# Peptides against a protein of PDB entry 5HDT: the designs that were tried, part 74

Target 1, 163 residues: chain A of PDB entry 5HDT
Amino acid sequence: MVVKTFMDMDQDSEEEKELYLNLALHLASDFFLKHPDKDVRLLVACCLADIFRIYAPEAPYTSPDKLKDIFMFITRQLKGLEDTKSPQFNRYFYLLENIAWVKSYNICFELEDSNEIFTQLYRTLFSVINNGHNQKVHMHMVDLMSSIICEGDTVSQELLDTV
Target 2, 163 residues: chain A of PDB entry 5HDT as posed
Amino acid sequence: MVVKTFMDMDQDSEEEKELYLNLALHLASDFFLKHPDKDVRLLVACCLADIFRIYAPEAPHTSPDKLKDIFMFITRQLKGLEDTKSPQFNRYFYLLENIAWVKSYNICFELEDSNEIFTQLYRTLFSVINNGHNQKVHMHMVDLMSSIICEGDTVSQELLDTV

## One batch from the design tools (peptide; made by RFdiffusion4, then SolubleMPNN)

Design b2_p18_4_s2 (from b2_p18_4, 6 letters changed)
Fold by OpenDDE base, seed 5:
Structure b2_p18_4_s2 (fold): chain B 163 residues (1-163), chain A 18 residues (1-18)
Amino acid sequence: as target 1 above (163 residues)
Amino acid sequence: SREEKLKKSGELMSEKYS
């Protein structure tokens, strides 16, 4: 299983990282990013989050356009956090926890459209955050937003006004 | 552990972008 392959992989396994590099690239294709099944897209997002974990601090994707597509894609999946009673909530939590701890969105600082990506991330998080979320969910949301503000030197005023 | 792996990657990311 592709999802399990990246979920269990260690970031210090250089031989495995080389072996599955082509698979990582394939998972970022339009076939998966634009898959019609939302459950499949969620699995793809979780897998991509693990790929960023494994290859940190260097993403295996060399195209800035592809990186933008991936982070916008991951951001869209976070909308699923709004329903805490969803059967897929644990996977949405997995995604949030991963990107918060890994700080994968820091890769976006190298992109021309970083402010657009961060703005969409903040809007999405604020749209789904509610009192029904437990402390861990709130913690990861706050950590994710705080890390971008603290490490970003070119944060737009619009983003600052949103915070 | 999984948490340790996540934290380690996060530290690498912080070292590069902080």
Scores: peptide ipSAE 0.709, ipTM 0.965, DockQ to the pose 0.925
Fold by OpenDDE base, seed 3:
Structure b2_p18_4_s2 (fold): chain B 163 residues (1-163), chain A 18 residues (1-18)
Amino acid sequence: as target 1 above (163 residues)
Amino acid sequence: SREEKLKKSGELMSEKYS
């Protein structure tokens, strides 16, 4: 399984990173990002999160437009965190935990549309946060938002208005 | 461990964008 391959891979495995680079690029194609199955999109997002973990601090995707598409895609998947009783909640948690600890959204600081990406991320997180979430979920959400604010040189007024 | 992998990547990311 592709998801398991990237999930288990160590970031120090240089030979494996080179071997699966083309697969990583393929997973960011429109075929997967716009896949009609919601569960497939979630698995793709988790895999992309692990790809950012493995290749940190350098993303294997060279196109700024592609990077924007990926992070907007991941952001959209986070909406699934709202339903804590969903059978897929554990995978949504996996996604949140990964991007929070890896700080993969830091890559967006190099993008022209970083403010747009961060704004959408904050809006999404605030839209799904609720009292049904446990302490770990809240912690990851706070860590994710705090890291972006603290590490960003400039925060747009629009982003500040969402906080 | 999984936690160690996540933290290590996070540290690398922080070093680059600190």
Scores: peptide ipSAE 0.706, ipTM 0.964, DockQ to the pose 0.901
Fold by OpenDDE base, seed 4:
Structure b2_p18_4_s2 (fold): chain B 163 residues (1-163), chain A 18 residues (1-18)
Amino acid sequence: as target 1 above (163 residues)
Amino acid sequence: SREEKLKKSGELMSEKYS
């Protein structure tokens, strides 16, 4: 299982990182990012989150446009956090927990459209947050947003005013 | 542990972008 492979991989395993680099690149293809099955897209997002964890602090994706697509894609998947009773909620939680701890969205600071990405992230998180979420979910949501805000010297005041 | 791996990556990310 691809998701299991990246989930269990150690970021210090240089040989494995090299071995699965092509797979990491393949998972970011439009085929997967635009896959018609929402559950497949969620699994892809989780894999991508682990890829960012494994290759931190450097993303294996060289194209800024591809990176933007990936983060916008991940952001869209976070909409699934809204339904806490969904059978897939645990995977949405996995995604949230990962990107919060890894601070993968910090990569976006190097992108021209970082403000767009962060704006969409904040809007998405606030759109799905509800009282049905437990404290862990709320904490990760806050941590995710705070990690970006804490890098305020690289975040425009205009963006902060929009949230 | 998984949590330690997540934190380690997060620390690396923070070091680069902070």
Scores: peptide ipSAE 0.710, ipTM 0.965, DockQ to the pose 0.866
Fold by OpenDDE base, seed 2:
Structure b2_p18_4_s2 (fold): chain B 163 residues (1-163), chain A 18 residues (1-18)
Amino acid sequence: as target 1 above (163 residues)
Amino acid sequence: SREEKLKKSGELMSEKYS
């Protein structure tokens, strides 16, 4: 399973990183990002999150447009956090936990549309956060948002208004 | 552990974008 491959991979395994680089690139294709199956898209998002973990701090995706598409895609998947009783909630939690600890969205600071991406992320998180989430989920949501605001980079007023 | 791997990558990310 592709998901398990990236889940188990160590970021210091240079040989494996080279071996699966093409697979990482393939997973970011429109075929997967626009896959009609919601569960497949979630699995793809989890893989992408692990790819950012593995290749940190340098994403293997060189195209700014592709990076934007990926982060907008991941952001859309986070809507699944809204239902804690969903059979897929554990995978949504996996996604949240990963991107929060890895701080993968920091890659967006190099993108022209970073403010748009961050705004959509914050709006999405605030739309799904609820009292049904346990402390860990809340912590990761807060950490994810705080890591972006507190990185020392200039944040647009639009983003600040969203928070 | 998984947690250690996540934290390590996060530290690398913070160093680059701090």
Scores: peptide ipSAE 0.703, ipTM 0.964, DockQ to the pose 0.918

Design b2_p18_4_s3 (from b2_p18_4, 8 letters changed)
Fold by OpenDDE base, seed 3:
Structure b2_p18_4_s3 (fold): chain B 163 residues (1-163), chain A 18 residues (1-18)
Amino acid sequence: as target 1 above (163 residues)
Amino acid sequence: SRKEKLKKSGELMSKKYS
């Protein structure tokens, strides 16, 4: 399974990173980002999160437009965190935990549309946060938002209005 | 461990964008 391959891969495995680079690029194609199956999109998002972990601090995606598409895609998947009783909640948690600890959204600081990406992320997180979430979920959400504010040189007024 | 892998990558990311 592709998801397991990237999930288990160590970021210090240089030979494996080179071997699966083309697969990483393929997973960011429109075919997967716009896949009609919601569960498939979630698995793709988790895989992309692990790809950012493995290749940190350098993303294998060279196109700024592609990077924007990927992070907007990941952000949209986070909406699934709202239903804590969903059978897929554990995978949504996996996605949240990964991007929070890896700080993969820091890559967006190099993008022209970083403020748009961060704004959508904050709006999404605030839209799904609820009292049904456990302490770990809340912690990851707070860590994710705090890291972006603290590490960003400039925060737009629009982003500040969402906080 | 998985947690160590995530933290290690996060540290690398923080160093680059600190």
Scores: peptide ipSAE 0.688, ipTM 0.962, DockQ to the pose 0.919
Fold by OpenDDE base, seed 2:
Structure b2_p18_4_s3 (fold): chain B 163 residues (1-163), chain A 18 residues (1-18)
Amino acid sequence: as target 1 above (163 residues)
Amino acid sequence: SRKEKLKKSGELMSKKYS
């Protein structure tokens, strides 16, 4: 399983990183980002999160447009956090935990549309956060948002208004 | 551990974008 491959991979395994680089690139294709199956899209998002972990601090995706598409895609998947009783909630938690600890969205600071991406992320998180989430989920959501605001970069007024 | 791997990558990310 592709998900397990990236999930178990160590970021210091240079040989494996080289071996699976093309697979990482393939997973970011429109075929997967626009896949009609919601569960497949979630698995793809989890893989992408692990790819950012593995290749940190340098994403293997060189196109700014592709990076934007990926982060907008991941952001859309986070909507699934709203239902804690969903059979897929554990995978949504996996996604949240990963991107929070890895701080993968920091890559977006190099993108022209970073403010748009961050705004959509914050709006999404605030739309799904609820009292049904345990402390860990809340902590990761807060950490994810705080890591972006506190990186020392200029944040647009629009983003500040969203927070 | 998985947690340590995630944190390690996060530290690398923080260093680059701090």
Scores: peptide ipSAE 0.680, ipTM 0.961, DockQ to the pose 0.920
Fold by OpenDDE base, seed 1:
Structure b2_p18_4_s3 (fold): chain B 163 residues (1-163), chain A 18 residues (1-18)
Amino acid sequence: as target 1 above (163 residues)
Amino acid sequence: SRKEKLKKSGELMSKKYS
C-alpha cells in the first residue's frame, strides 16, 4: 500500500524520491484531504508526514495554499490522539512522533498564515492532552510546541494566550 | 533505524530554519 511505500522509503533514495513525487502530489489533493472516511484521512496524514520526512528540508509542494491546507489537515487529525484506547491510536502516535522529530511544521514559517497554523496546532494539542497518555506522547507534544517557539522569531499574542 | 531517519530529517529542518 501507499502507506508502506513512504514509510519504508529512505530520504537518501533520490531515484525513489523522483519516482514517487507525483504520488506525493496526488495525496495532497482535495480528494484525499477531504475524504469522508476518517481512517483514510489518518492514513493520508501519516503518508504526508513521511513525505515531509523524505523530502526534508524541502517540501515537494510548491503552493503555499496547498501547504497550508496540508498542515491544517494534519492538525485536525491529531484530535484522534484523545482516545488512547482506539484501535487507531498507534497510527495517531506514529503521526505525532513523526512530525515532532522531523519538525515538519517548521516549513510553515515560510507561510503568510503561519501564526494561524501554529495557533490551531497548539489548541488541538492542548485539547487532547491528558493523563492517560504515556510519557512518550507527552514528550512529543512538548517537543513539538517548544521547537516552534524556539525557532520562530516572534510568536503572536493569540498563540501566547494559548500556551 | 526509523528513529535515526526521523531525527536526521529533523536536523536538516533545524539547520534550515534555525
Scores: peptide ipSAE 0.677, ipTM 0.961, DockQ to the pose 0.940
Fold by OpenDDE base, seed 4:
Structure b2_p18_4_s3 (fold): chain B 163 residues (1-163), chain A 18 residues (1-18)
Amino acid sequence: as target 1 above (163 residues)
Amino acid sequence: SRKEKLKKSGELMSKKYS
């Protein structure tokens, strides 16, 4: 299983990182990002989150446009956090926990459209947050947003005003 | 552990972008 491969991979395993680099690139293709099955897209998002973990602090994706697509894609998947009773909620939690701890969205600071990405992230998180979420979910959501705000030197005041 | 791996990557990310 591809998701299991990246989930278990150690970021210090240089040989494995090289071995699976092409797979990482393949997973970011439009074929997967625009896959019609929402459950497949969720799995892809989880893999991408682990890819950012493994290759941190450097993303293996060289195209700024591709990076933007990936983070906008991940952001869209976070909408699934709304339904806490969904059978797929644990995977949405996995995604949230990963990107919160890894601080993968910090990569977006190098992108021209970083403000757009962060704005969409905040809007998405606030749109799905509800009282049904446990404290861990809330904590990760707060941590995710705070990690970006704490890098405020690179975050425009305009973006902060939209929050 | 998985959590340690996540934190390690997060620390690397923080070092680069802080």
Scores: peptide ipSAE 0.697, ipTM 0.963, DockQ to the pose 0.887

Design b2_p18_4_s4 (from b2_p18_4, 6 letters changed)
Fold by OpenDDE base, seed 4:
Structure b2_p18_4_s4 (fold): chain B 163 residues (1-163), chain A 18 residues (1-18)
Amino acid sequence: as target 1 above (163 residues)
Amino acid sequence: SREEKLKKAGELMSKKYS
């Protein structure tokens, strides 16, 4: 897992990380991940992305199953990028920008189902991209996918074929 | 290489949606 040195310099203090620990654990609960309100789920995803930014290159979650659930959850939220005219698009953009910059998904390389997670991410991104997206959106999508491909020497051919 | 393949894919996407 590679995280830019600049990001390490801008990380929150250990004390601040401790303050966010309870929030991090709470936001990853089934109550929030399976919340019936779509807008709430989007906000949860953004908060989770912020948490990953703060704790990078580590994660406050120790359970592989929980990490998988979180990233599958975030991936599902990215479907909202399709409608560029939605009033919530700016928040979807924030989510995309954050996870692309932080390289949040790179922690998934430690998971046994990493290829499944990455494949689902790629399929989602390619399914939502359209002519309404500006160059910045395209750039973030490419950066996100590129980081995973470049980091993973053992990325499956199936994942590569998804690209 | 894998990187080259991805770059090509990105290029194609950029062209398609430019």
Scores: peptide ipSAE 0.021, ipTM 0.583, DockQ to the pose 0.033
Fold by OpenDDE base, seed 3:
Structure b2_p18_4_s4 (fold): chain B 163 residues (1-163), chain A 18 residues (1-18)
Amino acid sequence: as target 1 above (163 residues)
Amino acid sequence: SREEKLKKAGELMSKKYS
């Protein structure tokens, strides 16, 4: 279950959510998910994470295929966490912090391909984690992975082998 | 702020496509 954030409580109106709906739909289009500029893709990922925070515990997307595409897209962006000296690292950190706090990936449990999504997430996180990351980064990565394992009724052996 | 920018963007998109 996706957790509703405290910051979202005071602004949780149906009117405000309606304003974000069109933006949410457009950001999930192939135009943005497959944008050739990596900085644009990072910004799109951050916006998508914010959208999930606003709509938590629900999502404005009803298509399982679209949800899968979005989370696979977000997962690919997390590769940018590897370079801690990058000028864009703070934005990658924001992405990680947001999805970890909101538990955004937990909505994927309703998807048939959830194991694939989680496996890719874990592989990505383990591939980028290093001693150059501060305690906060490590904490968010652990929180993100632990939440998925904890809420999963059955975790595939493939996912367990990744951990 | 980021939230403000997102809100403004959403508002603009809603006006354009509503």
Scores: peptide ipSAE 0.017, ipTM 0.519, DockQ to the pose 0.036
Fold by OpenDDE base, seed 5:
Structure b2_p18_4_s4 (fold): chain B 163 residues (1-163), chain A 18 residues (1-18)
Amino acid sequence: as target 1 above (163 residues)
Amino acid sequence: SREEKLKKAGELMSKKYS
């Protein structure tokens, strides 16, 4: 796979990835994913996105349930894209740009509940997209959604209805 | 950079939880 090969070449060495392992595991803990401060959760999401970029196309998590929790968590953070005037918008943009470029959600195809994850992602993106977003934001949203459609062997009717 | 911060954080956590 061309995308996989390209990403592997652009990722950190195995020695560097080993340094991130404990951080990756702790960032996925309930302490961070369920943190009461939304700004902290946004930072956690950005860090998780960076971790997926570093480890792509693999993930440092062995539990399918944990992976689902993480991507559902990241999806919830994308709701912050709605307010383009927010002081935190640049970090929301960074999150979107990262996961779109890396195609981080492609890891979810290995999960049994992938359709649920993708459906929630699409619903979230369509709920926040507005005319206040510039072309770059729209481009990343389209790239993210198109990549999932193109890489998927099958698409559920629910997902098709959302698109 | 963000990656450098992640590396440093990873090192610190590795020491803390080893």
Scores: peptide ipSAE 0.017, ipTM 0.523, DockQ to the pose 0.033
Fold by OpenDDE base, seed 2:
Structure b2_p18_4_s4 (fold): chain B 163 residues (1-163), chain A 18 residues (1-18)
Amino acid sequence: as target 1 above (163 residues)
Amino acid sequence: SREEKLKKAGELMSKKYS
């Protein structure tokens, strides 16, 4: 029910945001972020991505350490994009599409450990990308990476030409 | 290809933030 609720939600009113605040906080707990089931972790990541979508451009998490944990967690889930034939691929696609569209990672620029987060993200995407991915997957990956580059203060021409 | 571009971008950004 929780997963379906978040996935079916569009950007909520302020009243609805308050209603789900406690749930958002619980989903970021170690119990869920360190859950032993890989499929559960994927669903948690999707819910967290939905939370960021709903609360954008703000976040219900005020702790920099918690935000770092969340985005490092989401980054780890993106490894599942490698297997395009997986039964869970559609959910991995949903995760990628969501965070790319919302530009969720851009909030990480406010964190002192942003470099670590972005480094891990790019390494992960580099690691999983393959010829089995269709144009939409590639597009979302490019959009995600490009948004971070554009928001950054230092952008090399070489990198711009590559993207 | 877009794949090749993404790979290159990933490498560049990985170095940038390392």
Scores: peptide ipSAE 0.029, ipTM 0.646, DockQ to the pose 0.038

Design b2_p18_5_s1 (from b2_p18_5 with D2L N9S W12Y H18K)
Fold by OpenDDE base, seed 1:
Structure b2_p18_5_s1 (fold): chain B 163 residues (1-163), chain A 18 residues (1-18)
Amino acid sequence: as target 1 above (163 residues)
Amino acid sequence: SLSDFIPLSERYGRNARK
């Protein structure tokens, strides 16, 4: 399984990183980002999160438009965090923990549409956060949002209105 | 399987945080 491949890989696996680079690029194609199956999209998001982790501090994706598409895609998947009783919740948790821990969204600061990406991220997180989430989920959500505010020079008014 | 999604903190420890 593709998700297992990247999940078990670390940043020091230089040979493997080179070997699976094309796969990483392929996973960001419209075929996967716009896949009709919700479970497939979740798996793709987890893979992409691991790809950002593995290739950090540099993303293997060089196109700003592609990076934007990816992070908008990941943001949309985070909506699944709202259902804590879902059988797939552990995968959503994995996604959240990963992007918060790695600070993957920090790559977006180099993008022209960074404010749009962050705004949508915040809107999504605030829309799904609830008292049913355990402390770790809350912590990761807060860490993710706080890190972006702290490391960004400026925040759009729209983002400020969301907070 | 779903059980394969082990948290990163358990896999690598928090000291490995970026």
Scores: peptide ipSAE 0.269, ipTM 0.822, DockQ to the pose 0.053; fails the geometry check
Fold by OpenDDE base, seed 4:
Structure b2_p18_5_s1 (fold): chain B 163 residues (1-163), chain A 18 residues (1-18)
Amino acid sequence: as target 1 above (163 residues)
Amino acid sequence: SLSDFIPLSERYGRNARK
């Protein structure tokens, strides 16, 4: 399974990272980002999160527009966190934990539309946060948001006002 | 499967950041 391949991959696996680079690029194609099946999109998002993890600090995606598309895509998938009773919640949790732990969104600071990305992220997170989430979920959400606020130099006042 | 999605904290530990 492709998802498991990147999930089990370590940052130090240079040969393997090179081997699957083309796959990583392929997974960011519109075919996957715009896949009609939401479960597939979730798997893609998790895989992309792992790709950001293992290829850190530099993403294999060279196009700023593509990076924006990817993070906007990942942000949209985070909407699935709202339903804590969903069978797919564990995968949404994995996605959240990954991007928060890795601080993958920090790559976006180099993008012209970083504030748009962060704004959408915050809006999405606040839209799905509910009392049904356990402490770990809340912690990761806070970590994700705070990492952007605390480590970002390009965070707009508008974004800060949403916090 | 859902069991494949082991939290990163369990895989690497909390201090194993990127």
Scores: peptide ipSAE 0.263, ipTM 0.821, DockQ to the pose 0.081
Fold by OpenDDE base, seed 2:
Structure b2_p18_5_s1 (fold): chain B 163 residues (1-163), chain A 18 residues (1-18)
Amino acid sequence: as target 1 above (163 residues)
Amino acid sequence: SLSDFIPLSERYGRNARK
């Protein structure tokens, strides 16, 4: 499984990182980002999250437009956190934990549209967060949001209004 | 498989976090 390949890979696996670099690039194609199957899109998101983890602190994606598309895509998938009883919730949790733990969105500070990305992220998180989530989910959501604010020297007023 | 999505904290431990 492609997802498991990246899931089991670590940052020190230089040979594997080189071997699967092209695969990582292909997974960010419109074919996968716009895949009609919701479950496939979730798997793609998890895989992309692992790719960011593995290649951190640098992403293998050099195009600012592509990076924006990816993070907007991941943000859209986070909406699935709203249903804690979904059979795919564990995968949504994995996605959340990963991006929070790795601080993947911090790469977006280099993008001109970083404020747009962060705003959409915050809007999405606040739209799905509820008291039904366990402590770990809440912790990761808070960690994700706070790390972005703390890492950035300035935050747009639009983002502040969202928070 | 859903069983493959083990939390990162369990796989690598909290000490491995950034």
Scores: peptide ipSAE 0.268, ipTM 0.818, DockQ to the pose 0.052; fails the geometry check
Fold by OpenDDE base, seed 5:
Structure b2_p18_5_s1 (fold): chain B 163 residues (1-163), chain A 18 residues (1-18)
Amino acid sequence: as target 1 above (163 residues)
Amino acid sequence: SLSDFIPLSERYGRNARK
Protein backbone atom coordinates (compact mmCIF):
# COMPACT_ATOMS: atom_id res chain seq x y z
CA MET B 1 0.00 0.00 0.00
CA VAL B 2 1.37 3.38 -1.07
CA VAL B 3 0.03 5.16 2.01
CA LYS B 4 1.79 2.76 4.33
CA THR B 5 5.05 3.03 2.40
CA PHE B 6 5.57 6.67 3.30
CA MET B 7 3.84 6.42 6.68
CA ASP B 8 6.39 3.89 7.91
CA MET B 9 9.42 5.68 6.44
CA ASP B 10 11.67 7.98 8.47
CA GLN B 11 13.95 10.87 7.54
CA ASP B 12 17.18 8.90 7.88
CA SER B 13 16.26 6.23 5.34
CA GLU B 14 18.38 7.67 2.54
CA GLU B 15 18.26 4.61 0.31
CA GLU B 16 14.48 4.35 0.65
CA LYS B 17 14.06 8.08 0.03
CA GLU B 18 15.92 7.69 -3.24
CA LEU B 19 14.03 4.54 -4.16
CA TYR B 20 10.58 6.09 -3.69
CA LEU B 21 11.38 9.55 -5.04
CA ASN B 22 9.59 8.88 -8.31
CA LEU B 23 6.53 7.68 -6.42
CA ALA B 24 6.55 10.87 -4.35
CA LEU B 25 6.64 12.93 -7.53
CA HIS B 26 3.85 10.87 -9.06
CA LEU B 27 1.57 11.40 -6.05
CA ALA B 28 1.65 15.15 -6.68
CA SER B 29 0.33 14.77 -10.22
CA ASP B 30 -3.01 16.21 -11.28
CA PHE B 31 -4.36 12.68 -11.46
CA PHE B 32 -4.21 12.47 -7.67
CA LEU B 33 -4.69 16.12 -6.70
CA LYS B 34 -7.85 16.32 -8.79
CA HIS B 35 -9.11 12.82 -8.08
CA PRO B 36 -12.92 12.71 -7.98
CA ASP B 37 -13.08 10.54 -4.85
CA LYS B 38 -12.96 12.53 -1.61
CA ASP B 39 -11.53 9.62 0.35
CA VAL B 40 -8.76 9.16 -2.18
CA ARG B 41 -7.88 12.85 -1.96
CA LEU B 42 -7.62 12.55 1.81
CA LEU B 43 -5.26 9.59 1.48
CA VAL B 44 -3.20 11.53 -1.03
CA ALA B 45 -3.00 14.48 1.36
CA CYS B 46 -1.79 12.23 4.15
CA CYS B 47 0.85 10.76 1.85
CA LEU B 48 2.00 14.20 0.80
CA ALA B 49 2.23 15.25 4.44
CA ASP B 50 4.43 12.23 5.13
CA ILE B 51 6.55 13.03 2.09
CA PHE B 52 7.19 16.53 3.45
CA ARG B 53 8.05 14.97 6.80
CA ILE B 54 10.46 12.44 5.30
CA TYR B 55 12.29 14.79 2.97
CA ALA B 56 12.39 17.76 5.37
CA PRO B 57 13.84 20.32 5.41
CA GLU B 58 13.76 20.07 1.60
CA ALA B 59 10.89 19.06 -0.64
CA PRO B 60 11.35 16.71 -3.57
CA TYR B 61 9.20 19.02 -5.68
CA THR B 62 11.28 21.54 -7.59
CA SER B 63 8.47 23.56 -9.14
CA PRO B 64 7.13 26.51 -7.12
CA ASP B 65 3.81 26.16 -8.91
CA LYS B 66 3.59 22.52 -7.94
CA LEU B 67 4.35 23.33 -4.31
CA LYS B 68 1.62 25.95 -4.30
CA ASP B 69 -0.83 23.46 -5.78
CA ILE B 70 0.05 20.88 -3.16
CA PHE B 71 -0.41 23.19 -0.18
CA MET B 72 -3.63 24.62 -1.53
CA PHE B 73 -4.76 21.03 -2.00
CA ILE B 74 -3.84 20.07 1.56
CA THR B 75 -5.60 23.18 2.86
CA ARG B 76 -8.82 22.16 1.10
CA GLN B 77 -8.70 18.73 2.72
CA LEU B 78 -8.61 20.28 6.19
CA LYS B 79 -12.28 21.16 5.76
CA GLY B 80 -12.96 17.58 6.77
CA LEU B 81 -12.00 18.41 10.34
CA GLU B 82 -15.40 20.03 10.80
CA ASP B 83 -17.27 16.76 11.34
CA THR B 84 -15.77 15.17 14.44
CA LYS B 85 -18.06 12.16 14.13
CA SER B 86 -16.98 11.26 10.61
CA PRO B 87 -15.49 7.79 10.19
CA GLN B 88 -12.59 9.49 8.40
CA PHE B 89 -11.87 11.94 11.23
CA ASN B 90 -8.84 10.00 12.43
CA ARG B 91 -7.23 10.49 9.03
CA TYR B 92 -7.99 14.20 9.10
CA PHE B 93 -6.45 14.34 12.56
CA TYR B 94 -3.37 12.57 11.21
CA LEU B 95 -3.09 15.17 8.48
CA LEU B 96 -3.44 18.08 10.91
CA GLU B 97 -0.98 16.68 13.44
CA ASN B 98 1.56 15.93 10.74
CA ILE B 99 1.62 19.33 9.07
CA ALA B 100 1.62 21.10 12.44
CA TRP B 101 4.39 19.00 13.95
CA VAL B 102 6.61 19.08 10.86
CA LYS B 103 5.84 22.74 10.18
CA SER B 104 5.42 21.75 6.55
CA TYR B 105 3.93 25.07 5.51
CA ASN B 106 7.21 26.82 6.34
CA ILE B 107 8.44 25.75 2.91
CA CYS B 108 5.88 28.18 1.52
CA PHE B 109 7.85 31.19 2.77
CA GLU B 110 10.08 30.68 -0.27
CA LEU B 111 7.11 30.98 -2.62
CA GLU B 112 5.94 34.20 -4.21
CA ASP B 113 2.33 33.46 -3.28
CA SER B 114 3.02 32.54 0.35
CA ASN B 115 0.58 35.15 1.64
CA GLU B 116 -2.24 33.63 -0.37
CA ILE B 117 -1.45 30.16 0.91
CA PHE B 118 -1.32 31.25 4.55
CA THR B 119 -4.49 33.31 4.24
CA GLN B 120 -6.39 30.36 2.83
CA LEU B 121 -5.03 28.13 5.56
CA TYR B 122 -6.15 30.47 8.33
CA ARG B 123 -9.58 30.97 6.80
CA THR B 124 -10.01 27.23 6.49
CA LEU B 125 -8.93 26.53 10.07
CA PHE B 126 -11.21 29.19 11.54
CA SER B 127 -14.09 27.89 9.46
CA VAL B 128 -13.84 24.41 10.96
CA ILE B 129 -12.82 25.20 14.55
CA ASN B 130 -15.62 24.47 17.01
CA ASN B 131 -16.13 23.66 20.66
CA GLY B 132 -16.64 20.00 19.81
CA HIS B 133 -12.97 19.53 19.02
CA ASN B 134 -10.82 18.07 21.76
CA GLN B 135 -7.77 19.76 23.23
CA LYS B 136 -5.33 17.96 20.93
CA VAL B 137 -7.06 19.25 17.80
CA HIS B 138 -7.10 22.79 19.17
CA MET B 139 -3.46 22.54 20.14
CA HIS B 140 -2.38 21.47 16.67
CA MET B 141 -4.43 24.21 15.05
CA VAL B 142 -2.89 26.83 17.31
CA ASP B 143 0.61 25.44 16.79
CA LEU B 144 0.17 25.53 13.04
CA MET B 145 -1.05 29.12 12.99
CA SER B 146 1.43 30.38 15.58
CA SER B 147 4.47 28.94 13.83
CA ILE B 148 3.63 30.80 10.64
CA ILE B 149 3.06 34.11 12.44
CA CYS B 150 6.23 33.81 14.50
CA GLU B 151 8.48 32.86 11.60
CA GLY B 152 7.05 35.31 9.10
CA ASP B 153 8.90 38.59 8.62
CA THR B 154 5.74 40.50 7.80
CA VAL B 155 2.04 39.89 8.25
CA SER B 156 -0.42 41.31 5.76
CA GLN B 157 -3.45 43.25 6.86
CA GLU B 158 -5.63 40.61 5.26
CA LEU B 159 -4.07 37.94 7.43
CA LEU B 160 -4.44 40.12 10.52
CA ASP B 161 -8.11 40.57 9.74
CA THR B 162 -8.51 36.81 9.43
CA VAL B 163 -6.83 36.03 12.75
CA SER A 1 -7.21 0.64 7.23
CA LEU A 2 -8.23 3.48 9.51
CA SER A 3 -6.33 1.90 12.38
CA ASP A 4 -3.07 2.33 10.48
CA PHE A 5 -3.13 6.10 10.93
CA ILE A 6 -1.38 6.21 14.27
CA PRO A 7 -0.57 9.70 15.54
CA LEU A 8 3.02 10.85 15.08
CA SER A 9 3.32 11.40 18.82
CA GLU A 10 2.70 7.70 19.31
CA ARG A 11 4.93 6.61 16.44
CA TYR A 12 7.99 8.64 17.38
CA GLY A 13 7.25 9.75 20.93
CA ARG A 14 6.01 13.06 22.32
CA ASN A 15 9.51 14.52 22.49
CA ALA A 16 10.49 13.63 18.96
CA ARG A 17 11.88 16.29 16.66
CA LYS A 18 11.76 16.57 12.92
Scores: peptide ipSAE 0.266, ipTM 0.819, DockQ to the pose 0.066

